# Peptides against a protein of PDB entry 3OIQ: the designs that were tried, part 189

Target 1, 212 residues: chain A of PDB entry 3OIQ
Amino acid sequence: KNRIFVSSSKDFEGYPSKAIVPVQFVALLTSIHLTETKCLLGFSNFERRGDQSQEDQYLIKLKFKDRGSERLARITISLLCQYFDIELPDLDSDSGASPTVILRDIHLERLCFSSCKALYVSKHGNYTLFLEDIKPLDLVSVISTISTKSTNSSKHSSSELISECDLNNSLVDIFNNLIEMNRDEKNRFKFVKLIHYDIELKKFVQDQQKVL

## One batch from the design tools (peptide; made by RFdiffusion4, then SolubleMPNN)

Design b1_p30_2_s3 (from b1_p30_2, 13 letters changed)
Fold by OpenDDE base, seed 3:
Structure b1_p30_2_s3 (fold): chain B 212 residues (1-212), chain A 30 residues (1-30)
Amino acid sequence: as target 1 above (212 residues)
Amino acid sequence: KKELLEKLEEVLKKLLPIQRKYAEEWFAQE
């Protein structure tokens, strides 16, 4: 089955009320909600949606039913957080209360670009996105990809072609939205407040701001 | 970073089939 690239979470409003649809998107990790029964990963491209919160436009579910599935999900979250240098509050607290971990506003401190594959599963007019794959993207690689407009078909493995065009367009759109947020004095997002704000990111943002 | 990605891919190979099963089960539930 062909996987559908999703540029907006509004696309799901037109999806069937009873279906299983493989989807893919690129977005920033914005939240992590870990409970005893599931993890929810929140993602956003910061598309303007009127007065609605720009966070958690894509909610990806990791479900737990047993200790084995919970362990694998917790390890996955730990590895993602290690990759992005996100401090998780003590997941490992041996205190037999499975700690509810809630991280919000991750994008205010770190740009956590992620390529996601999910199953859109709908019933009774509601849907859930289940994780099918996640690839954390390095910010330097993202900046390089946008800057070079690399028509270079890098010979990297034949895993399900996100069209290089769809990926690049989505990454550009995210940065454009972040630039608009950075220009808004009422918006909490500022590039200079990112923990990983460096000379390379500064230069890239300055160059993109001249085009917008 | 490379080692973290390799570990992530290894864990995902185990996790993702389980998540797919849970999605299918959730869909089949009335």
Scores: peptide ipSAE 0.683, ipTM 0.958, DockQ to the pose 0.842
Fold by OpenDDE base, seed 2:
Parts: C-alpha cells; sequence; structure tokens
Structure b1_p30_2_s3 (fold): chain B 212 residues (1-212), chain A 30 residues (1-30)
C-alpha cells in the first residue's frame, strides 16, 4: 500500500477500526516519554482542536521487548536529542532503575521539526502509531524551503515518499499555527522565548506574520 | 550534524524492522 501523507491527526478519526496503514507527516517534537517498556514520541502541528491540548497530536510508539530493542531505541532518542540540542535528564544514571524520562513542552524552547513515517495500526477502534522512520529537519533548512518555494527534489534522498508540496504546505501550516499561538496572550508559546531565536528566525516570523 | 544524521540512519536501519514486527504482532493478537 502507498504511504499516505497526513496533514491532520484528525484524519485518523475516519480511519478503519481494524487496519494497518502506512502514514507520514511533518510535525514538531513536543514530548518524549521514555519508560522501561516503551518510548512515546509526541508530535504536533498545533492544529486547533477546541479546548484540547495542542500537544502530542501524534503519539509515536517505540516498543521494547528485549535489551537489544531498548538499546536501539535509547540510542535513537539520544541522537535525536543531540541533533536538536535537547538535554535529556538522567539517561546516564547507572542506577539499575531504568530512568523514566519525561520531556514535555519541547516546542516552548525549541522548534524540533521532524519528518515522520509511521504505521497506523488499529484494532477494536483504538490505534497505535509505530515508528517507521524519523528525519529531524534543520530549522534553517525549513525556513529556506518555505521562503524559496523550492521545487528542487534534488536534496531529498530518492526514498522520501513525501511530496515537496505536502511537506511545504504542512511546514507553512505549522508556522501559521505557531504565529496564532504567539499572538494569543493565553498561549505559553512565544517565539522570543525560543533558545535558538535568532535574526533569521525573527525575520522569517515577521515576514510570515504579514501574510496572515 | 551530518555525522549525527548518519549515525541516526544506521541505528534506524536496525530499529525500524523490529518496530514493524511489533506492530504486526500487536495487530495479529486476538
Amino acid sequence: as target 1 above (212 residues)
Amino acid sequence: KKELLEKLEEVLKKLLPIQRKYAEEWFAQE
């Protein structure tokens, strides 16, 4: 089956109650929940969903069954955090209690754009998203991609099933949602509070705000 | 950053088949 691009996590409400569907999306990393048995990666595009939290709209599960699978998952999380300059608490604690790591509200400090592939698996009306791929996106590259309307497919590996249009549209939608959140006095998100808020991001946000 | 991405791709190549197996097993459970 072809991989489906998902622009909204609401799309899953219309999905079959018993299915396996390969999906892909782009979103911001919002949370990491590491336990002894699994890791959950929370992602969001910050689509408005009434009074519900805009965080963790996409929950990607990494399951552990053995030390090998756990090690690979932990290394994956470590590498993602290193890429985004996220400090993971307590990963190095040699205390034989597998540290439960909970990071939340990552988007309040860092815009961690990620291109995700997942397997939507539903049973009995419930679903789980299993990780099938993750590519962290560099913020400078995201800004440049949106700004240039680059139709140049040449930089993505031939294995990326995401249409450039779908990717770009979703990236724009995320920024638009963040701009709306930034304008809302009740919303905790503010661009000026991002650790990586630089002149380039400032200019981009200012230019994008004029279009909204 | 490039070296981190290369390491990530290497790890994912090992991890992702395992996750797919777990997804298929979860789906097949009665």
Scores: peptide ipSAE 0.683, ipTM 0.958, DockQ to the pose 0.831
Fold by OpenDDE base, seed 1:
Structure b1_p30_2_s3 (fold): chain B 212 residues (1-212), chain A 30 residues (1-30)
Amino acid sequence: as target 1 above (212 residues)
Amino acid sequence: KKELLEKLEEVLKKLLPIQRKYAEEWFAQE
């Protein structure tokens, strides 16, 4: 079955009420909710959806049924957080109560770009996205990709069926949405408040703002 | 960062088949 690239989480409103559909998207990590039985990873492209929260547009579920699956999920979350320089509350506390970890508003401090593969599974009109893959993207690489592909269409990297165009378009859309949020005085998001705000990101944002 | 990605890929290789099984089981349950 071909994997569908999803540019908007609204696309799921048109999906069958009973289906299994492999999907893919790129988005920012916005939240992590770890419980005893599951982890939820929240992602967003910050598409404007009226008065609805722009956070957690994609909720990716990791389910636990045994200690082995829980351990693997916890290690996965730890490695993602280490990659993005996100401080997790102590996951390793030997206290037999599995610590509930809730991180929210991650995008206010760090732009955690992620390429996600998920399995859309629906029943009775409700759906769940199960994780099928996650690739964290480096911000410098994201900026470079957006800046260079405005000129060079020619590199056939044959292996992953993701249209490089779909990825780039979604990355551009995310930045455009962030620029709009940065311009909104009521929005908490500001580029200058990012921990990793540097000269390169500043220049990139300034150059993108001239086109919008 | 490269070492973290390699470790992540190794863990995901073990985790993702389990998650797929859980998704399929959830779909098969009435």
Scores: peptide ipSAE 0.683, ipTM 0.959, DockQ to the pose 0.816
Fold by OpenDDE base, seed 5:
Structure b1_p30_2_s3 (fold): chain B 212 residues (1-212), chain A 30 residues (1-30)
Amino acid sequence: as target 1 above (212 residues)
Amino acid sequence: KKELLEKLEEVLKKLLPIQRKYAEEWFAQE
């Protein structure tokens, strides 16, 4: 089955009530909820949805059933956090209860762009997104990709042709949404509060603001 | 960063087939 690129999590409202559909999206990591039985990764493109929270528009599940699957999931989360310079609370608390870790509002401190593949699995009108792949994206690479408009598809490896157009459009949409949030005095998001706010990001945002 | 991505890909290669199995099992459960 061909993978569907998803630009909005509203697309799932039109999906079958009993199906398995491979999907792909690009979004910002907004939350991590690690428990004894699962991890939930929250993602958002910050699409305007009325008065609803713009966070966690995509909830990706990593399920644990045994110690092996839990270990692999925990290592995956640790590696993602290391890539994004996210501090996880020390899991080393000697209390034999696997500590519940909840990170929220990650986008207020760091822009963690991620290309995600998931399985949309629906039953009885409810759905769950299961992780099928995750590629963390470097912010400098994201900025360069948007700025150059350059379909310099240099021949990197045969992994599934994400339409470079779909990826670029979604990245632009995310930045436009963040610019709107930054302009809103009631919104907590501000570019100047990002830990990694530098001259390059500042210039990029200023240039994008002229087009909006 | 490159080394972290390589490690991530190695771990995901082991994890993702398991997650797919769990998705299929969840779908098949009545």
Scores: peptide ipSAE 0.684, ipTM 0.959, DockQ to the pose 0.831; fails the geometry check

Design b1_p30_2_s4 (from b1_p30_2, 13 letters changed)
Fold by OpenDDE base, seed 2:
Structure b1_p30_2_s4 (fold): chain B 212 residues (1-212), chain A 30 residues (1-30)
Amino acid sequence: as target 1 above (212 residues)
Amino acid sequence: KEELLKKLEEVLKKLLPIQKKYAQEWYNQE
Protein backbone atom coordinates (compact mmCIF):
# COMPACT_ATOMS: atom_id res chain seq x y z
CA LYS B 1 0.00 0.00 0.00
CA ASN B 2 1.24 3.50 -0.77
CA ARG B 3 2.12 5.72 2.18
CA ILE B 4 -0.37 8.54 2.78
CA PHE B 5 0.93 11.97 3.71
CA VAL B 6 -1.20 13.40 6.53
CA SER B 7 -1.50 17.17 6.94
CA SER B 8 -4.07 16.99 9.77
CA SER B 9 -4.65 14.50 12.57
CA LYS B 10 -8.39 15.04 11.95
CA ASP B 11 -7.94 12.97 8.79
CA PHE B 12 -7.94 9.89 11.05
CA GLU B 13 -11.61 10.52 11.96
CA GLY B 14 -12.49 9.58 8.37
CA TYR B 15 -10.26 6.48 8.31
CA PRO B 16 -11.68 2.92 8.34
CA SER B 17 -12.64 1.44 11.74
CA LYS B 18 -10.60 -1.69 10.89
CA ALA B 19 -7.48 -1.02 8.84
CA ILE B 20 -3.71 -0.88 8.61
CA VAL B 21 -2.65 2.27 6.76
CA PRO B 22 0.96 3.46 6.42
CA VAL B 23 1.04 7.22 7.01
CA GLN B 24 3.58 10.02 7.10
CA PHE B 25 3.49 13.47 8.66
CA VAL B 26 5.72 16.32 9.80
CA ALA B 27 5.13 17.79 13.24
CA LEU B 28 6.76 19.18 16.37
CA LEU B 29 7.66 16.83 19.22
CA THR B 30 5.49 17.95 22.15
CA SER B 31 5.73 15.13 24.70
CA ILE B 32 7.50 11.93 25.72
CA HIS B 33 5.72 9.48 28.00
CA LEU B 34 7.82 6.50 29.05
CA THR B 35 6.31 3.62 31.03
CA GLU B 36 7.38 0.05 31.77
CA THR B 37 5.43 -1.29 28.78
CA LYS B 38 5.58 1.49 26.18
CA CYS B 39 6.77 4.87 25.10
CA LEU B 40 4.37 7.43 23.66
CA LEU B 41 5.81 10.21 21.53
CA GLY B 42 3.46 13.15 21.23
CA PHE B 43 3.55 15.34 18.15
CA SER B 44 1.54 18.34 17.00
CA ASN B 45 1.19 20.70 14.07
CA PHE B 46 -0.83 22.99 16.38
CA GLU B 47 -3.86 22.97 14.11
CA ARG B 48 -6.74 24.70 15.90
CA ARG B 49 -9.13 22.15 17.41
CA GLY B 50 -11.59 24.37 19.25
CA ASP B 51 -11.12 24.12 23.03
CA GLN B 52 -9.09 20.89 22.82
CA SER B 53 -5.41 20.81 23.70
CA GLN B 54 -3.26 21.45 20.65
CA GLU B 55 -0.62 19.09 22.05
CA ASP B 56 -0.23 15.41 21.27
CA GLN B 57 -2.38 15.45 18.10
CA TYR B 58 -0.26 12.51 16.92
CA LEU B 59 0.47 9.89 19.60
CA ILE B 60 3.12 7.48 18.32
CA LYS B 61 3.47 4.23 20.26
CA LEU B 62 6.66 2.31 20.88
CA LYS B 63 5.67 -0.99 22.53
CA PHE B 64 7.91 -3.08 24.79
CA LYS B 65 7.52 -6.85 25.15
CA ASP B 66 11.06 -7.79 26.15
CA ARG B 67 14.29 -6.26 27.40
CA GLY B 68 15.67 -6.03 23.86
CA SER B 69 12.74 -4.02 22.48
CA GLU B 70 12.76 -1.77 25.55
CA ARG B 71 16.49 -1.14 25.20
CA LEU B 72 16.14 -0.19 21.53
CA ALA B 73 13.26 2.17 22.32
CA ARG B 74 15.17 3.81 25.19
CA ILE B 75 18.24 4.28 22.97
CA THR B 76 15.99 5.80 20.28
CA ILE B 77 14.50 8.28 22.76
CA SER B 78 17.95 9.11 24.13
CA LEU B 79 19.31 9.79 20.63
CA LEU B 80 16.31 11.98 19.73
CA CYS B 81 16.73 13.96 22.94
CA GLN B 82 20.48 14.33 22.31
CA TYR B 83 19.74 15.60 18.80
CA PHE B 84 17.29 18.21 20.11
CA ASP B 85 19.40 19.07 23.20
CA ILE B 86 16.63 17.84 25.53
CA GLU B 87 17.71 16.72 28.99
CA LEU B 88 16.22 13.45 30.27
CA PRO B 89 17.29 13.43 33.95
CA ASP B 90 15.28 10.33 34.95
CA LEU B 91 16.74 7.74 32.52
CA ASP B 92 19.74 6.96 34.76
CA SER B 93 17.85 6.61 38.07
CA ASP B 94 19.04 3.34 39.68
CA SER B 95 15.66 3.07 41.44
CA GLY B 96 14.48 -0.48 40.58
CA ALA B 97 11.09 0.92 39.61
CA SER B 98 11.34 1.68 35.87
CA PRO B 99 11.03 5.44 36.14
CA THR B 100 8.06 6.93 34.36
CA VAL B 101 9.61 9.77 32.38
CA ILE B 102 7.17 12.42 31.28
CA LEU B 103 8.25 15.39 29.24
CA ARG B 104 5.47 17.78 28.27
CA ASP B 105 5.23 21.09 26.48
CA ILE B 106 8.58 20.51 24.71
CA HIS B 107 7.57 23.07 22.06
CA LEU B 108 7.59 25.85 24.68
CA GLU B 109 11.38 25.58 24.94
CA ARG B 110 12.45 23.92 21.67
CA LEU B 111 11.03 23.53 18.17
CA CYS B 112 11.70 19.82 17.58
CA PHE B 113 10.63 19.30 13.96
CA SER B 114 10.29 15.63 13.08
CA SER B 115 9.38 13.73 9.93
CA CYS B 116 7.46 10.65 11.10
CA LYS B 117 6.31 7.48 9.42
CA ALA B 118 3.70 5.46 11.26
CA LEU B 119 1.28 2.60 10.86
CA TYR B 120 -2.28 3.67 11.49
CA VAL B 121 -3.88 0.55 12.96
CA SER B 122 -7.59 0.70 13.75
CA LYS B 123 -9.81 -1.81 15.50
CA HIS B 124 -13.30 -1.45 17.00
CA GLY B 125 -13.38 2.24 16.04
CA ASN B 126 -10.19 3.02 17.99
CA TYR B 127 -6.77 3.51 16.44
CA THR B 128 -3.10 3.39 17.40
CA LEU B 129 -0.17 4.88 15.54
CA PHE B 130 2.88 2.60 15.65
CA LEU B 131 6.28 4.07 14.84
CA GLU B 132 7.59 3.08 11.41
CA ASP B 133 10.31 5.76 11.09
CA ILE B 134 11.41 9.06 12.64
CA LYS B 135 13.79 11.68 11.30
CA PRO B 136 14.56 14.72 13.41
CA LEU B 137 14.89 17.86 11.30
CA ASP B 138 17.37 20.64 11.96
CA LEU B 139 15.68 24.01 12.50
CA VAL B 140 18.19 25.83 10.29
CA SER B 141 17.45 23.33 7.52
CA VAL B 142 13.68 23.80 8.03
CA ILE B 143 14.00 27.60 7.83
CA SER B 144 16.20 27.37 4.73
CA THR B 145 13.79 24.93 3.04
CA ILE B 146 10.78 27.21 3.58
CA SER B 147 12.67 30.38 2.64
CA THR B 148 14.23 29.11 -0.60
CA LYS B 149 11.34 26.88 -1.76
CA SER B 150 14.33 24.65 -2.51
CA THR B 151 13.87 21.05 -3.51
CA ASN B 152 16.12 19.56 -0.79
CA SER B 153 15.84 16.30 -2.80
CA SER B 154 19.64 16.07 -3.11
CA LYS B 155 20.69 15.26 0.49
CA HIS B 156 18.17 12.59 1.47
CA SER B 157 18.52 9.18 -0.16
CA SER B 158 16.08 8.74 -3.09
CA SER B 159 14.04 6.09 -1.21
CA GLU B 160 11.88 8.52 0.79
CA LEU B 161 9.40 9.88 -1.73
CA ILE B 162 8.05 12.61 0.49
CA SER B 163 6.35 15.02 -1.82
CA GLU B 164 8.58 18.04 -1.26
CA CYS B 165 5.43 20.12 -1.66
CA ASP B 166 3.64 18.25 1.15
CA LEU B 167 6.65 18.62 3.46
CA ASN B 168 7.05 22.33 2.73
CA ASN B 169 3.32 23.03 3.07
CA SER B 170 3.21 21.24 6.43
CA LEU B 171 6.27 23.14 7.70
CA VAL B 172 4.71 26.46 6.64
CA ASP B 173 1.41 25.51 8.30
CA ILE B 174 3.21 24.70 11.56
CA PHE B 175 4.98 28.07 11.56
CA ASN B 176 1.74 29.87 10.74
CA ASN B 177 0.03 28.11 13.66
CA LEU B 178 2.94 29.02 15.97
CA ILE B 179 2.71 32.66 14.84
CA GLU B 180 -1.00 32.67 15.71
CA MET B 181 -0.21 31.13 19.11
CA ASN B 182 2.53 33.71 19.67
CA ARG B 183 0.02 36.52 18.95
CA ASP B 184 -2.51 35.06 21.41
CA GLU B 185 -1.93 36.50 24.88
CA LYS B 186 -3.63 33.44 26.44
CA ASN B 187 -1.23 31.04 24.72
CA ARG B 188 1.91 30.06 26.63
CA PHE B 189 3.92 29.66 23.43
CA LYS B 190 6.22 32.59 22.67
CA PHE B 191 9.10 32.52 20.19
CA VAL B 192 11.24 34.72 22.46
CA LYS B 193 11.07 32.05 25.20
CA LEU B 194 12.65 29.37 23.00
CA ILE B 195 16.13 28.41 24.23
CA HIS B 196 17.41 28.42 20.65
CA TYR B 197 15.83 31.77 19.70
CA ASP B 198 18.48 33.43 17.56
CA ILE B 199 18.79 36.18 14.94
CA GLU B 200 18.00 33.75 12.10
CA LEU B 201 14.79 32.46 13.70
CA LYS B 202 13.81 36.01 14.68
CA LYS B 203 14.23 37.24 11.11
CA PHE B 204 12.38 34.25 9.68
CA VAL B 205 9.42 34.74 12.06
CA GLN B 206 9.30 38.46 11.26
CA ASP B 207 9.26 37.72 7.54
CA GLN B 208 6.52 35.06 7.92
CA GLN B 209 4.42 37.42 10.05
CA LYS B 210 4.27 39.84 7.10
CA VAL B 211 2.67 37.17 4.90
CA LEU B 212 -0.07 36.34 7.44
CA LYS A 1 24.58 15.87 14.67
CA GLU A 2 25.45 13.69 11.66
CA GLU A 3 26.91 11.01 13.92
CA LEU A 4 23.73 11.05 16.05
CA LEU A 5 21.59 10.66 12.93
CA LYS A 6 23.69 7.70 11.80
CA LYS A 7 23.35 6.05 15.22
CA LEU A 8 19.61 6.73 15.18
CA GLU A 9 19.24 5.09 11.76
CA GLU A 10 21.17 2.04 12.98
CA VAL A 11 18.93 1.65 16.05
CA LEU A 12 15.75 2.22 14.03
CA LYS A 13 16.75 -0.56 11.59
CA LYS A 14 16.53 -2.93 14.57
CA LEU A 15 13.53 -1.37 16.35
CA LEU A 16 11.12 -0.82 13.46
CA PRO A 17 10.65 -4.46 12.35
CA ILE A 18 9.72 -5.27 15.96
CA GLN A 19 7.17 -2.44 16.05
CA LYS A 20 5.61 -3.69 12.79
CA LYS A 21 5.24 -7.12 14.38
CA TYR A 22 3.58 -5.60 17.46
CA ALA A 23 1.23 -3.55 15.26
CA GLN A 24 0.14 -6.68 13.38
CA GLU A 25 -0.33 -8.61 16.63
CA TRP A 26 -2.48 -5.81 18.06
CA TYR A 27 -4.57 -5.74 14.88
CA ASN A 28 -5.08 -9.51 14.96
CA GLN A 29 -6.17 -9.58 18.60
CA GLU A 30 -9.94 -10.24 18.84
Scores: peptide ipSAE 0.668, ipTM 0.956, DockQ to the pose 0.840
Fold by OpenDDE base, seed 1:
Formats: sequence, C-alpha cells, structure tokens
Structure b1_p30_2_s4 (fold): chain B 212 residues (1-212), chain A 30 residues (1-30)
Amino acid sequence: as target 1 above (212 residues)
Amino acid sequence: KEELLKKLEEVLKKLLPIQKKYAQEWYNQE
C-alpha cells in the first residue's frame, strides 16, 4: 500500500469510515499527553482553520497494554525530548488516574520539526492515528533545506519514496504560517521568544518575510 | 544528537511492531 503524504489534517475528513491507511506528514511537536494506557503526541502545521485551535491538529497515539510497551513508549518520549532539548517533568511520578498533560505549547519555546509516519485507523466514523515512525529534524537542517532548494536536486538515495518536494513544501508552509502568527499581535507565538532564536534563524525569518 | 538518533531508532524498532499490532486489534474490535 502506498503511503499518502498529508499536507492538511482536513484530508482525514474525506477518508473512509472503516480503513487502515498509512500516512506521512511533517509538523511541529506541540504537546505531550500521558495517560495510564497511552501517550498522545500533538503535532501541528499551524494551518488556519477558522476559529479552531491551531495546536494538536495531528494527535499521534502511542498505545501500551503492559509494562514493556509502556517502558518503550516512555523511553521514546524521553529520547525525543532530549533531542529537542526539552525538559520533561519526572515521567516516573505516579500521576494518579487522570490524563496528565506533560507538556503544552512546545512551539512557543522551541520549533520541534518532526517527520511522522502513522497509521490512520478508522471505525464507526471515528479515527485514530497510531505511530508508525518518527524522525526529529534539526532546525539548522530544515533552514538549509528550504534555503538551498531554489537550486539543484542533489540525487540523495532513492529509498524513502517521500516526495522531497512534498516535505519541502510542507516545511515552507509551516514557516509561512509561523510568520503570519508572528505578525498577529493576538498570537502568543513570537520568533524572538524561542529559546534557540539565533542570528541564522533571525536572518532566515527576515528573508522569508520579504517573500510574503 | 547522532547518538540520540541511534538510540531512538533502536527503541522504535521494538516499539513500532507493537503499535501496529495494537492498531490492528483496535480495528478488528467490533
């Protein structure tokens, strides 16, 4: 089955009410929710959807049913947070029977770009996205990728059938959406409030703002 | 960062087959 690249979480509204569809997207990590039976990773491309929250447009489920699968999920979350330099509150704290939000609004402090593969699984008109793969992306590499692709298609290895074009277009769209949010006085997102805001990111944002 | 990516890949190799199983189980539940 071909994996579908998803540019908008609205695409799922047109998906079958009973199906398993492999999908892929790129988005920013926005939240982490832990419960006794699952972890939810929230992602967003910050596509404008009227008055709806732009956060958590993609909710990726890590299900666990035993201590082994729970441990693997917790280690996965820990490693992702270490990669993005995110401080996790102690995951080992016996958070009682209520869904515990571990982190929210991650994008306000750090741009955590992630390439995600998921299984869209639907039944009875509802769907769940199960994690199939996650690759955290380095911001410097994202910026360089967007900046250089006005020139030559370097033939890097054919094995990941992700249209390199689809990935880049989605990365550009995310930055454009962030620029619009940064311009909005009512929006809490500001590039200058990012912990990793440096001269390179500043220059990149300034150059992108001239095109928009 | 490269070491973290290797560790992440190793954990995902164990986790992801379990997630596929859980996805299929959920789909097959009435």
Scores: peptide ipSAE 0.667, ipTM 0.956, DockQ to the pose 0.862
Fold by OpenDDE base, seed 4:
Structure b1_p30_2_s4 (fold): chain B 212 residues (1-212), chain A 30 residues (1-30)
Amino acid sequence: as target 1 above (212 residues)
Amino acid sequence: KEELLKKLEEVLKKLLPIQKKYAQEWYNQE
């Protein structure tokens, strides 16, 4: 089955009520919710959805059924957090309650760009997105990809048929949405509050703001 | 960072088949 690139989480409203559809999207990691039975990874492109929260537009489920699957999921989360320099609250705190790790509003401190592959699985009009792959993206690489106009199509890097256009368009849309949020005085998101806000990001944002 | 990505790929290679199984089981549950 061909993998569908998803630019909006609203696309799922038009999806079949009983299906398995492989999907792919690019978004910012916004939340991590760990329970005894699952992890939920929240992602957003910050597309405006009226008065609804712009966070957690994509909820990716990692399900646990045994200690082995739980361990693998916990290691995955740990590695993602290490890649993004996200401090996980100590999972090892001795109080025998499975530490419910809840990270929210990750995008307020760090831009954690991620390319996600998921299985859209629907039944009875409800759906769940199951993780099929996750690739964390480096912010410097994201900025370079957007800034380098599509002229050098020449590197035959591996056949992950994300149209380089679809990826680039989604990354641009995310930045445009963040710029709008940054301009809104009521919005908590501000680029200057990002821990990794540097001269390169500042320049990039300033240059993008001139086009909007 | 490259070492972390390699470790992530190795873990995902083990995790993802399990998630596919759970997805299929959820779909097949009446």
Scores: peptide ipSAE 0.669, ipTM 0.956, DockQ to the pose 0.822; fails the geometry check
Fold by OpenDDE base, seed 5:
Structure b1_p30_2_s4 (fold): chain B 212 residues (1-212), chain A 30 residues (1-30)
Amino acid sequence: as target 1 above (212 residues)
Amino acid sequence: KEELLKKLEEVLKKLLPIQKKYAQEWYNQE
């Protein structure tokens, strides 16, 4: 089955009410909701949607049914957080409170770019996105990719044809949306508040702001 | 970072088939 690249989470409004569709997108990790039965990974490209929250536009589900599946999911989340230098709240709190880890607004501190593959699964008009793959992207690599228009697929391109154009366009759109948010005095997002805000990111943002 | 990516790929190879099964089960549930 051909995988569909998704540039907007609104695309799902036009999807069949009963289907299994493999999809792919690039977005920022915005939230992690870990419960006893599932993990939800929230992603956003920060596309403007009126007065609605721009967070969690893509909700990717990791389901647990047994200890083995839960362990694998928890390890996956731990490794993603380690890659992005995100501190997970101690999962080991001996307090019999259900180990609910909730991270929100991750994008306010860290730009966690991720290339995601998911199964869109719909039934009775409702859908769920199940994880099929996740690749965390390095911010320096993202900036370099946008800046150089480099058609050189980094060696870690799994052979599934994301058009390099679709990826680059989506990355540019995300930065444009973040620039608009940064300009909005009412928006909490500010580039200068990012923990990893450096001279390279500053220069990149300044150069992108001249084109907008 | 490269070592973390390798570990992530190894875990995903085990996790993703299970998630596909759960997706199919959810789709088949009335």
Scores: peptide ipSAE 0.668, ipTM 0.956, DockQ to the pose 0.842

Design b1_p30_3_s1 (from b1_p30_3, 12 letters changed)
Fold by OpenDDE base, seed 3:
Structure b1_p30_3_s1 (fold): chain B 212 residues (1-212), chain A 30 residues (1-30)
Amino acid sequence: as target 1 above (212 residues)
Amino acid sequence: SAENFDKLIEELEKKEEEDKELEKKEEELK
């Protein structure tokens, strides 16, 4: 099935009012909403959308219909949080209540780059994005990919229709948006407040700031 | 690319007959 790479969540405004479209995008994880009845992930590229919140531009629903899908959602959240060193409240609260996780503004503490495969599903003009797959991206790998301008992707299998160029362009756009946010005194986002802020990230940001 | 988008939209518009698979998948995803 042909999968569309989405560079902006505005692209969905041009999508059919009744369709199923397989999509892929790259964004930062901004929120996690796990309750007894739903599981949602928020992502953002921090593109400027006027005065609207730049958070949760991509709201992704995990299937949460039955015990099997609920378990898969919880495992997905657990593995994602383990990968990004996100502290979850102890899921083992002896209270027998399904643990509720509500995390917001994750990007203020951690840059959680994620490549998401989703289904765009619309019926009456409204749409929902359902998660099909998620690949967390290592920040060092993201920085290295942007820095090397690796247009020389050796012939890794032409079967993923997603241009490595589209991925790289989206990663660059995200960093450019973060740099703009960091320069804005009113914006809460600051690179120096990231828990994982190191010499490598500092140098990369300084080098990118000279190009912008 | 915009061209790949337009082609896929045109293919999806032509596939409006897969309505039954839509409903079944919507029920599977609910």
Scores: peptide ipSAE 0.028, ipTM 0.465, DockQ to the pose 0.039
Fold by OpenDDE base, seed 4:
Structure b1_p30_3_s1 (fold): chain B 212 residues (1-212), chain A 30 residues (1-30)
Amino acid sequence: as target 1 above (212 residues)
Amino acid sequence: SAENFDKLIEELEKKEEEDKELEKKEEELK
C-alpha cells in the first residue's frame, strides 16, 4: 500500500470519513502526554492557522491498551527523549505508579525534528492518527540537507513514493515558519533560547533569513 | 502528490467490502 506524504495537517480535512490511510510527515515534536491510560505525541510544522495554537497540529496516539503496548509506548518515549536530550522522570521507577509525563512547548527549548509514519483512522468524520514508526532527525543533518541543494536526484528506486523533495520542502517550510515566529515579538519562540543554539544554527538561520 | 492522494482515496472508496478488516484493524489500534 502506498504511503502518502502529508505536508500539512489540513490535508486530513479532505480525507475519507471512514478509512485507514498510511501517512508520513515530518514535523517538530511539540508535546508528550503520557498518563496511566494514554500516550500522545504532539507535532507541528508551525503552519499558520489563524489565531489557533500552532502547537500539536499532528496529535499522534500510541497504542496503549495492554502491558505490551504500554511498555512499547514507554520505551518509544524514553528513546526519543534520550535522542533529543529531553529530561524525563525515571519511567522504570520501582514505585509501582506509572509516571505521568506531560511536556509541552518542547520546541521552545529544542528543535526535535521527527519523520513520522502513522495510520490515519477515521470513523464518522472523526479521525485518529496512530503511530507506526518514528525516526528522529539530527538537526545538523537537517541543516546540511536544506543547505545542500538536492542536485543528486540519485534515482534510488526504493518503492517508497515519498519524494526526497517532499521531505526537504517540508523541512524548509518548518524553518521558514520558525524564522517568522522568531521575528514576531509576540511569539515565545526564539532561536537564541534553544538549549542547543550554536554558531552553526545561528549562521544557518542568518543565511535563511536573507532568502526570505 | 495530489494525484497519488486522489488515486488512494478512489481505491479506498471502492473498497467498501473491506469494512470488516477496517473495523478489525480499528479495534486492534484503539
Scores: peptide ipSAE 0.028, ipTM 0.463, DockQ to the pose 0.039
Fold by OpenDDE base, seed 2:
Structure b1_p30_3_s1 (fold): chain B 212 residues (1-212), chain A 30 residues (1-30)
Amino acid sequence: as target 1 above (212 residues)
Amino acid sequence: SAENFDKLIEELEKKEEEDKELEKKEEELK
């Protein structure tokens, strides 16, 4: 089956009650949950869902089958955190116990754009998303991609099954949602509170706010 | 093989039931 691009986690409400579907999406990393028994990554596009929490709209499980898969999950988390400059609590617990990592609201401090490939697995109407691949996206590259979108539908047949249009539309939608959250006085999200808030991001947000 | 994929899914489904039972136990233990 071809991999399906998902623009909203609501799309899964229309998916079969018993299926396996390869999917892909772009979203912000919002949470990391590593325990002795499980590893979860939370992602969100901050799509407005009425009064529902906008956090962890995509809950992605990493395979935790055995010591090998657990090690792979820990390495994946370490590499993601290194890429996004996320401080992990010192994994050097002398206790020989696998360190527990619980991070929430990552988006309040850092915009961690991620392109995810996952396997949708459903049974009896419940589903789980299993991580197949993750590509962290650089914020400067995201800003540049959105800013340049106005002219070149160059049909570069890059074998990536994601239409450049779908990726770019989702990135724009995420930024628009963040701008709306930033305008809401009740929302905890503020661009000026991001650790990496710079003149470039400030200018980009100001320019996008004029189009909205 | 398709069989290895089905076994992987059965194992993932079994672990998901175990994780839900653990989450229920974690909620009951709070």
Scores: peptide ipSAE 0.015, ipTM 0.462, DockQ to the pose 0.042
Fold by OpenDDE base, seed 5:
Structure b1_p30_3_s1 (fold): chain B 212 residues (1-212), chain A 30 residues (1-30)
Amino acid sequence: as target 1 above (212 residues)
Amino acid sequence: SAENFDKLIEELEKKEEEDKELEKKEEELK
């Protein structure tokens, strides 16, 4: 099935008012909203959009209708949080209440790069993005991928029409946006405040700053 | 890109059967 790579959430403004379109994007995880009735993930590329909050540019809905879909959503959140070392509040299983997780501004503490496959579903001029698949990306792997202009498309015959170029361009754009946010004294984002800030990330940011 | 979008829309419009399967998935996902 053909899937569109989306570089900007503004692309959806040009999408049909009634359509179902398989899409893929790469972004930073910014928020998690898991309640008794819904599960939402917020993502952002931190594109400059005037004075609006740059968080949650991609709001992705997980199916949350029945016990099976709820269980899948909870497992998905648990696995993502485990991968990114995100501490979930100890939801004491003893209360019989479904665990509620509300996390915001995740990007201020951790860079959680994620490749998302979603269905764009529009009706009557409104749209919803439904999560189909999510792949967390390791930060070291992201840095290495940007640093090595790998013209070596590893001929892994995954029939996914998404060019390594589109992924790389999106990752570079995200880092450039983060560098601009880091330079802005009014912006809360600072690389030095990341829990995982190390010598490798510091060097990479310094090298990228010379190109901007 | 906008050009890749136009090409995919043209491919989706040609595939009425895949659209009906996706419409069923919309009802299942809502």
Scores: peptide ipSAE 0.028, ipTM 0.469, DockQ to the pose 0.036; fails the geometry check

